# Ledger of designs, part 34: peptides against a protein of PDB entry 5Z08

Target 1, 168 residues: chain A of PDB entry 5Z08
Amino acid sequence: RQKDEWAKKTSSLMKQLDWFIGEHLGAMLAAEELGGPVVGELMEIDPDDLSAGFNAHGKLKKATSQPDLDRRQRRIDDIWGPQDEQGQAHKRKRGADEALAASAEMRDLIEQLMNKLVEAGGDNSATYVEIPRESAAARFLVRSKVAMFHPNDARRLRLVDFGRDLDD
Target 2, 222 residues: chain B of PDB entry 5Z08
Amino acid sequence: GLPRLIDAIEEASKIPAKRRQTPIKPTIEKLTTHLYTHGASPDSLLRLADLLTLRNHLDQASLAAITRNLYPSSTVSDEVVLRFIGALGHGQLKPTLALQALFLRWLVMVYHLLENPGVLGQVYGVLFDLLDTAAIRPQLCHLLALVTRRKHVRPFRIQAILTLSRQTGGDPNLTGLLRVFKNYYPEIIVGDATKGRASAFKHPDPQWRQHLDEIQQRRSEA

## One batch from the design tools (peptide; aimed at target 2 T53 L54 G86 V123)

Design b2_p15_8 (made by RFdiffusion4)
Pose (drawn by RFdiffusion4):
Structure b2_p15_8 (pose): chain A 102 residues (1-31, 98-168), chain B 214 residues (1-190, 199-222), chain P 15 residues (1-15)
Amino acid sequence: RQKDEWAKKTSSLMKQLDWFIGEHLGAMLAAEALAASAEMRDLIEQLMNKLVEAGGDNSATYVEIPRESAAARFLVRSKVAMFHPNDARRLRLVDFGRDLDD
Amino acid sequence: GLPRLIDAIEEASKIPAKRRQTPIKPTIEKLTTHLYTHGASPDSLLRLADLLTLRNHLDQASLAAITRNLYPSSTVSDEVVLRFIGALGHGQLKPTLALQALFLRWLVMVYHLLENPGVLGQVYGVLFDLLDTAAIRPQLCHLLALVTRRKHVRPFRIQAILTLSRQTGGDPNLTGLLRVFKNYYPEIIVSAFKHPDPQWRQHLDEIQQRRSEA
Amino acid sequence: EEAAIEASLRELERE
């Protein structure tokens, strides 16, 4: 099957993203850098793991967030995540993976 | 003759205007004239794109003059297209929004000359996420309308464009893009973009006809 | 602005 290539591509891409977060983004968030990189990654991992865990239930895809988390602000500003409209301490990913003809 | 002019503009591009041993306006005009007559080669286009896209000491009037006369001879590379795509939106590294509108207009006018038009499809999200920026929205919509294929019409983008249409009170450029979206998915709840400058299109065609000669 | 110009010029020279 062609499945493990979609796995190989994802494990390879995940590493490239983590490298970008650690080398470039964490430092930008500081303005320590190491702390920012770890929390951004943990947040993205939590965000992505849940979006698929819901499959169809669009309502269950929110993660609790500290009050003034800069990682969530960046992710919302970059249009990769969205706050819940009723309160801003829960967050969801934009659901890039959902496709009508997937 | 053209590379020599670019070499001069590149050097003047590195130092402030008052420190220049010569005024640059005469040299910018020579470049503008040469580009009007002969077009820009693939390599010259790449160098000009760097001058238009990186932060340098060139003034706005000179950059706009160059952009307006950026008629390609032959083709347009991904290297050139991506530099203009990377120049879009807000950020300290990026050019003015006015120049960005000119670049987007230019990409529409030269869309048929791209060596790899699919490259715009590979950065579709980059173009789309910038629709909120009103200063460049009309030009973004026209380019996105040419670039949109079925694979790009995803539910999150359908919802995002509908929300933006409501919040802006109904931008006709947004509804024009939604029309293109509906062509791929008619299930969607309901300006046919014209060429932005016909004379420029005509002049480009004249210059491009030289490719048939040998 | 000046820092961005200097980084851009370094990048142009590298090219």

Design b2_p15_8_s1 (made by RFdiffusion4, then SolubleMPNN; from b2_p15_8, 10 letters changed)
Fold by OpenDDE base, seed 2:
Structure b2_p15_8_s1 (fold): chain B 168 residues (1-168), chain C 222 residues (1-222), chain A 15 residues (1-15)
Amino acid sequence: as target 1 above (168 residues)
Amino acid sequence: as target 2 above (222 residues)
Amino acid sequence: AAAAIAAAHARLDAR
């Protein structure tokens, strides 16, 4: 009975989290990846703002083409092509695609983190996920105190196990 | 005048609120009105700094109101600065972290009026070691951005700020401070930990700045 | 607890 109630509550929370990622967090993460505001500093990012680009201060500015070698940064340069009328529709579509990509990245990261936590069976050393890069998703989880980096390796991320801290 | 108002508040600060014969709020309002209109002399600033930083029976709202109206009519002495710096950090005798953040904000806003800006450079280590305190970090980074010189940018501090930046998920204020460090040592690899947004360290309150300038101008005409 | 999390993940992957 208690296990079933816990399973139902967990399922409900996962659905709510999935909704939150898709409806709100994905766009904010995409904005941060595009050089916009840090997630949680600006609560309302219009998808249209994602299409305008952000300056180094997180304000809507024309993306200065610094060719940073990151494939995603190249996508940003491709997203911010010339201002023709046909360019605005492409910009909105690209903004939506970036929000979807950010949502998928966050979902995948959460899934990996949760799976590793379960698989570790209480070994904290085995709970680390290897991340290919420091993403907006990873930074958000760390900033929210849900995850933490390995002290000596910024490519390793784990969930904070709040349940263990209660047993000590 | 202002000295008499400070006298009354100093005496009231020694007594718990429940044991005061007269409410202190009207006197605080008179003080803040006077400060807003005329500012505080160096002597008055020192007395007010003691009221703000030393443990007494004044309520947090009154302390915050005084701090928000703490316009210097002249310069700010080293002694006044050191009172506020000495009030930072954790401890039973320290002001609340919220009030400490207001003190740091005040120091940023009056930085150009310091008699000796070098005094902050002398206590740089004390300020830097408080960066792990999240509640005061935004204002602390702003102050450090103003104070930092080449002599302060040491390898151990570079490593400390990089580590803290990673641990905080790329706090924009820390990224902003690292950019200041990079101005002195361009070879500092602001690694992946700092690919985030940096704070611009804009003036915290433009209206307060304008009003301060008006008070300072009256002194120059006097 | 582990089985419930795994089941929740499987449901997320199935959507």
Scores: peptide ipSAE 0.014, ipTM 0.615, DockQ to the pose 0.012
OpenDDE base, seeds 1, 3, 4, 5: peptide ipSAE 0.014, 0.014, 0.015, 0.010; ipTM 0.286, 0.591, 0.619, 0.625; seed 4 fails the geometry check

Design b2_p15_8_s2 (made by RFdiffusion4, then SolubleMPNN; from b2_p15_8, 8 letters changed)
Fold by OpenDDE base, seed 2:
Structure b2_p15_8_s2 (fold): chain B 168 residues (1-168), chain C 222 residues (1-222), chain A 15 residues (1-15)
Amino acid sequence: as target 1 above (168 residues)
Amino acid sequence: as target 2 above (222 residues)
Amino acid sequence: AEAAIAAAHAELDAR
């Protein structure tokens, strides 16, 4: 019963993660690969966002509810947003293709990392995945404190095992 | 004038907001308006630095508003700089990390007005040791990019920034700082972890710069 | 930008 509940919860979380990757993260990672904003940097309170809330006189501009989302969305829209009508469709299509590619890369990387963690049977040395390149996906996982590079080899990436740190 | 406004705010800062007889917000608005129009003298800057960096009963919005309007009308003394540097880091008596980021941004924007830029080089180690604090890292890297000299580029700091770059997944600000280090030691191998995008450390606020220049020009004409 | 920073550092180191 508990194993089944755990399996159901894990499946639900994986579905939610897959949704998040497909709907949001893939496009942001693609934007990063194309020279756009770094994903997750906005979790760091940009002092400029604090400043953007204030007019030149230091008056709090009424924080539109999600100004950072709007600025990211504007940057994403500036990266992906149509300037001219004809350039829009090609840029959107390229953008969609890059987002799909980034989503696929992230899914594959997560799958490999999880598989290695399961296969390692508790041996941390066996949990490393060899990555062909430092992708936006790999960097995102490291910034999010979900993954770590090998200290001597930046081509090797592993999941952070939060369970072991609790037993020590 | 500005000294009287500062006096009123200093007195109000000693009293919790709920116990103040008069709202401080109108006085803060008068102060920020005055600073925007005329800038702050060296003496006023020191007093304002104390208000910004020392624990008092002023609200964060007021402190941020003062910092955003902290235009020097003249030079910035070593003492003022050291007040802001001393306010950095973790601790119950320290300003919020958001406010610390504003202080670092301010130091970047007024760097050319420092009486002695070498003062920042003397506290280089203090600044460098704070690079692990994510909330202030962007502005800190920018300031360090301005301050770094050959004497600061040591093997242990090179290794520290490389390690931190790996741990942060190639933070572009750290990569930017490593490029500055490489100007002094070209043999620095920017490892695979730093092959990412580097920050260009552009001026944080061009409008603020322009307004500062206008205030500084009025001084030269006087 | 890199050239500008490098130039600024060179000028400041020469002082």
Scores: peptide ipSAE 0.019, ipTM 0.500, DockQ to the pose 0.015
OpenDDE base, seeds 1, 3, 4, 5: peptide ipSAE 0.018, 0.018, 0.018, 0.018; ipTM 0.366, 0.537, 0.515, 0.553

Design b2_p15_8_s3 (made by RFdiffusion4, then SolubleMPNN; from b2_p15_8, 8 letters changed)
Fold by OpenDDE base, seed 4:
Structure b2_p15_8_s3 (fold): chain B 168 residues (1-168), chain C 222 residues (1-222), chain A 15 residues (1-15)
Amino acid sequence: as target 1 above (168 residues)
Amino acid sequence: as target 2 above (222 residues)
Amino acid sequence: MEAAIERAHAELDAR
């Protein structure tokens, strides 16, 4: 029962992750590859979010999430905003193609990382995936503390095993 | 005046919140209002730095509120700077990393008011060694970007940033700091780890800056 | 004073 619930939860989470990769993360990763904003900078709680989180009265300032998302989106839109219709279509198509490529790369990378983790059977040395390049996808996983590079070889990436730290 | 408000807060800081006879929040609000309006004198800054950096019974929201309103009315002494630097890093007696990030942000915003900017250069190593602390890294890199001089750009630090950049998946703040290093030594090869966007280290709070300038201007007219 | 911070930031940006 618990294993089945775990499997279902894991499957659901993987589907959500796949959706997130396809709908959001791929485009952001593509933007990063193209010299845009780094993905996950926001996930590091900006001290300003911590500071903005508390008004002078100690109440969480409602992060008016909308204007900064709008500013980021506007900045992304300003950076990537279509100038002319034809250039827009080509930029949109190129952007879409890059987003799809980034999404595929992220999915493949996650799959490889997970497969290696399972195959390794607890041997951390065997959990490394060889990556052809340091992609935005790889960097994102490392920034997110989901993956780590081999200390001596940036071509080798592995998942961080959080389970070990909880049992200690 | 400000000294009396600080006195009241200092006394309250010695007592756990649950044991205080009076809520401290109104006094904190008066303090922050006063600071916003008039700024803090060098003497008041030192006292406030102690309140912010030393372990006491003040709540994090109050400490953050004080820090956000910590406008110097004059200069910032080395002693004040060193209080904040001494509060950085991991330790049970140290402020929270969130508060440390606010301190670093504050130091960035008041950097031009330091009596001796060289004091930060003297503690450069201490600051640099904290780069592995993710929670403070953005503000720390910004501060280091301001503080860095040619004498600080050493091969071992270059290598340390490069290594940490790889380990962090190309943190843009580290990339930004490496860019600062490259300004002193253009020959520094920033490998593939820096293909990411570098932080521009923009002023953290333009409104805070403007208000600080207004406070500082009143000093020059007096 | 603004000019010094702006210069410091501009020096960071220009580099």
Scores: peptide ipSAE 0.033, ipTM 0.515, DockQ to the pose 0.018
OpenDDE base, seeds 1, 2, 3, 5: peptide ipSAE 0.030, 0.034, 0.038, 0.010; ipTM 0.514, 0.510, 0.310, 0.281; seeds 2, 3 fail the geometry check

Design b2_p15_8_s4 (made by RFdiffusion4, then SolubleMPNN; from b2_p15_8, 10 letters changed)
Fold by OpenDDE base, seed 4:
Structure b2_p15_8_s4 (fold): chain B 168 residues (1-168), chain C 222 residues (1-222), chain A 15 residues (1-15)
Amino acid sequence: as target 1 above (168 residues)
Amino acid sequence: as target 2 above (222 residues)
Amino acid sequence: SAAAIALSQALLDAR
């Protein structure tokens, strides 16, 4: 009975997660990849501040020189700015395609991370997934505090093990 | 007595130094001498916490001197603790970071006298979010090392410490705090962040501890 | 798994 309730709860949460990825998160991640706002706590950051980028310490870089601001502002304007009707249709289609791609990337990454966690059998060194790039999906998982990068290799990502706290 | 000294300082704290009729320094010296000799009662501690944490016209040297002599004669109430915690962080109305570091040091040194040690656990998030403030980080890590329980060791806080440790080049206080976390979850991979020197979080002032014990013993005999 | 639940919950709470 308790196992069945747990299985139902797990299934329900996974369905909710899949829905959230498909309906909301994918579009937000796609926007981030295109130079839009960062998903999560950083969404309150002024777009102008986001355009400045982050220093090596993860703090907002003071607005570097005007030209890089213009290029990122153009990207933000290209993402959110009023384009002509033909440009808007192409932009909407491209945005939808990017959102689908981001959703697929997030799902695949979560699956790989979970599979590695199971396969590792408690060896934390074996739980790392090699990622081809630091994607918005990977960054989101780290910001959401569900994943962490390898301390010496930013191409290696693993899940934070939540499992033991629920069995006690 | 101590209440009359506090009354005089409270009244003086409302007036800018240039407009005071009498110098406050002699009264501060009398207060600190009294505190050193007898300690502060719970009621006096609350009043002194207000003087230390609320914006007033007292000079930083006087505030630091009071804090360094803030020996409790009895227990420390939740209200007193919360006044000091509320004074932490950045803001125009908050005490200087140097004074905040003294408050955190004080909380470490009187931790065993708290009426409810759990009160610090309730504000754990507030304390943890201040770890990026370099000026108070050493004392803050020490306090967190005392306060941390299994319920506080969350994946997000582990990651936050790891990230901040990398950003700070392996601050030994962060390494020390991460070691405390590892005591609750041995599986935490601390990586190269722990290869460095960790703070042992030793008592900040052994002489202050000894003097506090002497004041506390007099209470138990009365 | 407990990990999947915790992961799902954490991601949903990050919205």
Scores: peptide ipSAE 0.106, ipTM 0.302, DockQ to the pose 0.019
OpenDDE base, seeds 1, 2, 3, 5: peptide ipSAE 0.089, 0.095, 0.099, 0.101; ipTM 0.281, 0.352, 0.315, 0.273; seeds 1, 2, 5 fail the geometry check

## One batch from the design tools (peptide; aimed at target 2 T53 L82 R83 V123)

Design b2_p16_1 (made by RFdiffusion4)
Pose (drawn by RFdiffusion4):
Structure b2_p16_1 (pose): chain A 102 residues (1-31, 98-168), chain B 214 residues (1-190, 199-222), chain P 16 residues (1-16)
Amino acid sequence: RQKDEWAKKTSSLMKQLDWFIGEHLGAMLAAEALAASAEMRDLIEQLMNKLVEAGGDNSATYVEIPRESAAARFLVRSKVAMFHPNDARRLRLVDFGRDLDD
Amino acid sequence: GLPRLIDAIEEASKIPAKRRQTPIKPTIEKLTTHLYTHGASPDSLLRLADLLTLRNHLDQASLAAITRNLYPSSTVSDEVVLRFIGALGHGQLKPTLALQALFLRWLVMVYHLLENPGVLGQVYGVLFDLLDTAAIRPQLCHLLALVTRRKHVRPFRIQAILTLSRQTGGDPNLTGLLRVFKNYYPEIIVSAFKHPDPQWRQHLDEIQQRRSEA
Amino acid sequence: SAEVERLQRDLEELLS
């Protein structure tokens, strides 16, 4: 099957993203850098793991967030995540993976 | 003759205007004239794109003059297209929004000359996420309309464009893009973009005809 | 220049 390539590509891409978060983004967020990188990754991992966990239930894809988390602000500003409209302490990913003809 | 002019603009591009031993306006005009007559080669286009995209000491009037006369001879590379794409939106590394509108207009006018038009499809999300920026929205919509293929019409983009249409009170450029989206998915709830400058299209065609000569 | 190389690298990474 062609499946593990979609796995190999994902494991490879996940590493490239973590490198980018650690080398470039954490430092930008500081303005310590290492702390920002770890929390951004944890948040992205939590966000992505849940989006698929819901499959069809669009309502269950929110994660609790500290009040003034800069990582969520950045992710919302970058249009990779969205706050819940009723309150801003829960967050969901934009669902890039959903496709009509997937 | 053209590379020598670019070499001069590149050097002047590195120092402030008042410290220049010569006014640059005469040299910018020579470049503009040469580009009008002969077009820009693939390599010259790449160098000009760097000058238009990176922060330097060139003034706005000179950059706009260059952009307006950026007729390609032969083709347009991914290296050139991506540099203009990376120049879009807000950020300290990026050019003015006015120049960005000119770059987007230019990409529409040279869309048929790209060596790899699919490259715009590979950065579709970069173009789309910038629709909120009103200063460049009309040109973004026209370019996105040319670039949209079925694989790009995803539910999250459908929803995002509908929300933006409602919040802006109905931008006709947004509804024009939604029309293109509906062509791929008619299930969707319901300006046919014309060429932005016909004289420029005509002048480009004349310059491009030299490719048939040998 | 270093700036050009940096921009080129960012663009290549975007496509890769």

Design b2_p16_1_s1 (made by RFdiffusion4, then SolubleMPNN; from b2_p16_1, 9 letters changed)
Fold by OpenDDE base, seed 4:
Structure b2_p16_1_s1 (fold): chain B 168 residues (1-168), chain C 222 residues (1-222), chain A 16 residues (1-16)
Amino acid sequence: as target 1 above (168 residues)
Amino acid sequence: as target 2 above (222 residues)
Amino acid sequence: SAEREALLAAIRALLE
C-alpha cells in the first residue's frame, strides 16, 4: 500500500516535472544559453521573445531603434541574421527549436543523474555523471542545490543527497 | 604655475595644429613636467579632465602624455570621475579607444583617492555595458573588479559575462571579473570558459603608484 | 521563484 502510494506520487511528480520542463523551463534555459536572463528572473519566456533576442542586460529586446543597442543588436543580429520577414519566421522556429533542445537536455541530464544515484548503491563516488559541457540545465540544477559538481572536476555532476543534511 | 600652463593649452586646443602660431609641444612638456613634480590640484584635475575628454585640436600624443602624468596632489572629485566615464564608448565626439583605456587605467590607479568611491558604483551599469569593447576590456574589468559590490552581482550580469567569455574564447579579464563575482556568491559556476588563466588585476604601474605616493606624502606634510 | 521551489520539491520528492 505505501509502496503503491509512493509509486503513484512519484509518477505524478515525474509527470509534473516533465510538464514543467517542457512548458516553462525549456524556454528559460534556452534563453539563458542564448545570453538571456538566468532562470528565475523571467517566469515566462515566449519562443517569440527568444526570437527577438536579449539585450546586454538579459532583458527582452524591445524594438527600440536606438543605435547603440544596434551594435550589440548587431552581434545578436549577426547570430540571428537580417530582420527580413523570412528572418522572423526563421527566428521563431529557431527559438522553438532551442527551447525543445534545452528541454531534452534537462530531461536527459535529470535521468542520467537519477540513474547514477540508483546504480551507485550508496557509493557517493560513483554517483557522478560526466557532462560534455556546462549547460544552462547543469547550472540550473546546481544553483537550485539539486546537483553539485565534483570538487576537482567541473565535468562531473551528481545529485545532492538531501537525506543526510536534514539529520544534522 | 599650473593654471597658466593649462590656460595656454586650453587656448591652443581651440586652434587646429596647422594654424597655431607657436608649437604646443613645449607647453605640453612643461605641463607634464609640472604634473610629474607637483601633481594636480582638484581644480586643475577638472580642467585637465575637460581637455582630455572634450573634443579639441590637441594631438593624441599630447593627450596621452597628460594622462600618463595626471597625478592627483589631493583627492579626485566625482565631477572629474564622471568626465572620464562620460568619455567612454563609441562616438565621433569621444576620445579614441586607446585614450579611453588610459583613462580607465588612471581610474584604477587613483581609485583610493576618490572623494566618493560610490560614484563608480552608481555608474556600474554604464561601465558593465562596455565590456564588449575589446580595446578597453582589460582596464574596464580591472576597474569593475574594484567597484563591484554584492548589489551589482546580478544573475543577468553573471550570464552576460559568461556569454561574453564564451564569445571571446575565455578572456582572462572576464574570468577575473567572474572570480570577483564568485567572492560574493560562491555558488556561481564559472564554466569551462574559466579553465583559462584569470587576470589577477595587479596594479598596472608600480612606478606610477610609488610616484603618486610621494606626491601625496608631500601634501600630508604641508 | 515559485517555479524553482516547485521543481526542487518535485525532484526532492522523486529522490525520497
Scores: peptide ipSAE 0.020, ipTM 0.264, DockQ to the pose 0.020
OpenDDE base, seeds 1, 2, 3, 5: peptide ipSAE 0.021, 0.021, 0.020, 0.022; ipTM 0.259, 0.257, 0.223, 0.255; seeds 1, 2, 3, 5 fail the geometry check

Design b2_p16_1_s2 (made by RFdiffusion4, then SolubleMPNN; from b2_p16_1, 8 letters changed)
Fold by OpenDDE base, seed 3:
Structure b2_p16_1_s2 (fold): chain B 168 residues (1-168), chain C 222 residues (1-222), chain A 16 residues (1-16)
Amino acid sequence: as target 1 above (168 residues)
Amino acid sequence: as target 2 above (222 residues)
Amino acid sequence: SAEREALQAAINALLA
């Protein structure tokens, strides 16, 4: 009985999370990846700052190289720019495709993070997922304080275990 | 409309209750009903923030009722945020600590609607220095748990929260905030100071959230 | 914040 109730509750929450990622978060993450506004705190980040990514500590990297401003601006303009009729359909499709890709990346990242947390059996050092890049998804999870980077390695991300005692 | 209700309340707020020609309670009820139904525009929100934070002759029950119904219909400006932050702390001109706790709770509940969440990061020190005030600590820790970034996690603040945690016998809100700090610096030794349950900083009022979402959705459809 | 809480709630439910 308790296991069944737990399973139902977990399933319901996973469905809600999946819905949220697909319906809302994916588009916002796609916008961030394309140099749009950062979801949550950093709405005022210059697209150039977004291009620089975050350091190992979740801080904006100083743009060392001028990002191809034209390519990013074009992508931003593709998402947020004036909808000319023919350009609208392609822009909408591209925006939808980017949102789907961002949603998939977020889902995969969450799954990996959860799996590592379960596998670690309480060892915090074993809970890190190696991420190929600092994606909008990864940054969002960190900003949301759901995940954290390894203090010395921005390629290592783990879930914040809210259930653990601070002594672990 | 809402502006006229605010005008009437602003005028009444200048006059002691015993000297008012008309009871203000019916106007407050109309205001709170309107706020519940429609929310507050940015302009109205600023005016209401002034009514709530500045010393006036409004009764505490009325101020609390307005605060509990302070649904933004849009975004929350930096100016509105700063009004509430400026109202925190001790002083004869400050709102009651009970009302301050409601303000902090409100800021937590509307955090996602802030035009610039960074404004809270700029006043982080002001907020952090109030952690010793027990009456507002639960809501303050929750807000700080939202606001804290790596730049705020300084050695002196780590030590301050550890010390205060020991002094309070392990306040779960402080333990929760310390967990947030540890997220940025895993090497923080919490030791015996955090024996106990950490607050998860759950949403203070799910019904209020749902109602806010309904108000915000109407904006997106307009 | 709503997103964070939903995600946190979902994660907590998965971990519970």
Scores: peptide ipSAE 0.024, ipTM 0.291, DockQ to the pose 0.057
OpenDDE base, seeds 1, 2, 4, 5: peptide ipSAE 0.020, 0.022, 0.025, 0.020; ipTM 0.264, 0.319, 0.290, 0.255; seeds 1, 2, 4, 5 fail the geometry check

Design b2_p16_1_s3 (made by RFdiffusion4, then SolubleMPNN; from b2_p16_1, 11 letters changed)
Fold by OpenDDE base, seed 4:
Structure b2_p16_1_s3 (fold): chain B 168 residues (1-168), chain C 222 residues (1-222), chain A 16 residues (1-16)
Amino acid sequence: as target 1 above (168 residues)
Amino acid sequence: as target 2 above (222 residues)
Amino acid sequence: SEEREAALAAQRALLA
């Protein structure tokens, strides 16, 4: 009975989380990836705003460079260098695509983290997910204290085990 | 009371130790005991900040003892913060670098009690320019990690951290600060020299935090 | 206010 109630509550929470990721968090994470505000600084981000991009202050600008996932890691000079002007019509679709991509990345990351936690069977060394990059999703989970990096390898991320802190 | 103890120490601070008629150590011990038990009011904090930051004849051990027991009973004013910030860096009139490190540690531990946390953001440049001072760098990076906002993350500062990180062989505190910068600009490439361990900037003294919370709780009940 | 909360959240994340 308690297990079933816990399972139902967990399922409900996962559905709510999935909804929240899709409806709100994805756009905010996409904004963060594009050099916008950190999640929590701007509550409402329209996909059109994502397409416009952000200035060096994290404020909305009129023109953005092509949101290319492969171009997200840049040298300092590339980050702050002059950006080429790109046209308006592709902007809305790109913003929506970035929000969807961010949502997918967050979902995938959470899934991987949860799977590794279950598979590890209590071995903390086996709970780490290897992340290809320090994404907005990864940083969000760390900031929220849901996840933590490996102490010696910032490419490895794991869930924080809240259950152990209750027994101490 | 605390004001009378401060008065006595202020007067003693004007006189070289060898010329004092009475040892100051017992009065310092009374002060630190009082601070530990009751904390310092905003007015007392300001007076103590002046004692700690202005050149006087107090010994380093006494100054360190006061700093280690400098529990705010209420909030920390901008004026108090600015006294400690003004005491940072190199100079004959400035406190020792060891004491400056304690001040920075204190600011980290009381950051949540600042009346205006934005005051540290206003002096961000002053703090940032001290990163080359190795003796205070650990605590300075921790404080900057708390203070940093998007407006502070600028290309020249990113480059400065990267350069200093290379020069220091990848100081984990600098790597930690750069990670904070990456929270605002994830596209920042941390060079190979910074692939090392980053500082987590954990609370410097959990026992001090707990005791501070107890002092602050008494304020909320009063 | 929001910046302060974000700051506090960041602080809590760093102090945790």
Scores: peptide ipSAE 0.017, ipTM 0.310, DockQ to the pose 0.119
OpenDDE base, seeds 1, 2, 3, 5: peptide ipSAE 0.013, 0.007, 0.006, 0.005; ipTM 0.284, 0.298, 0.333, 0.267; seeds 1, 5 fail the geometry check

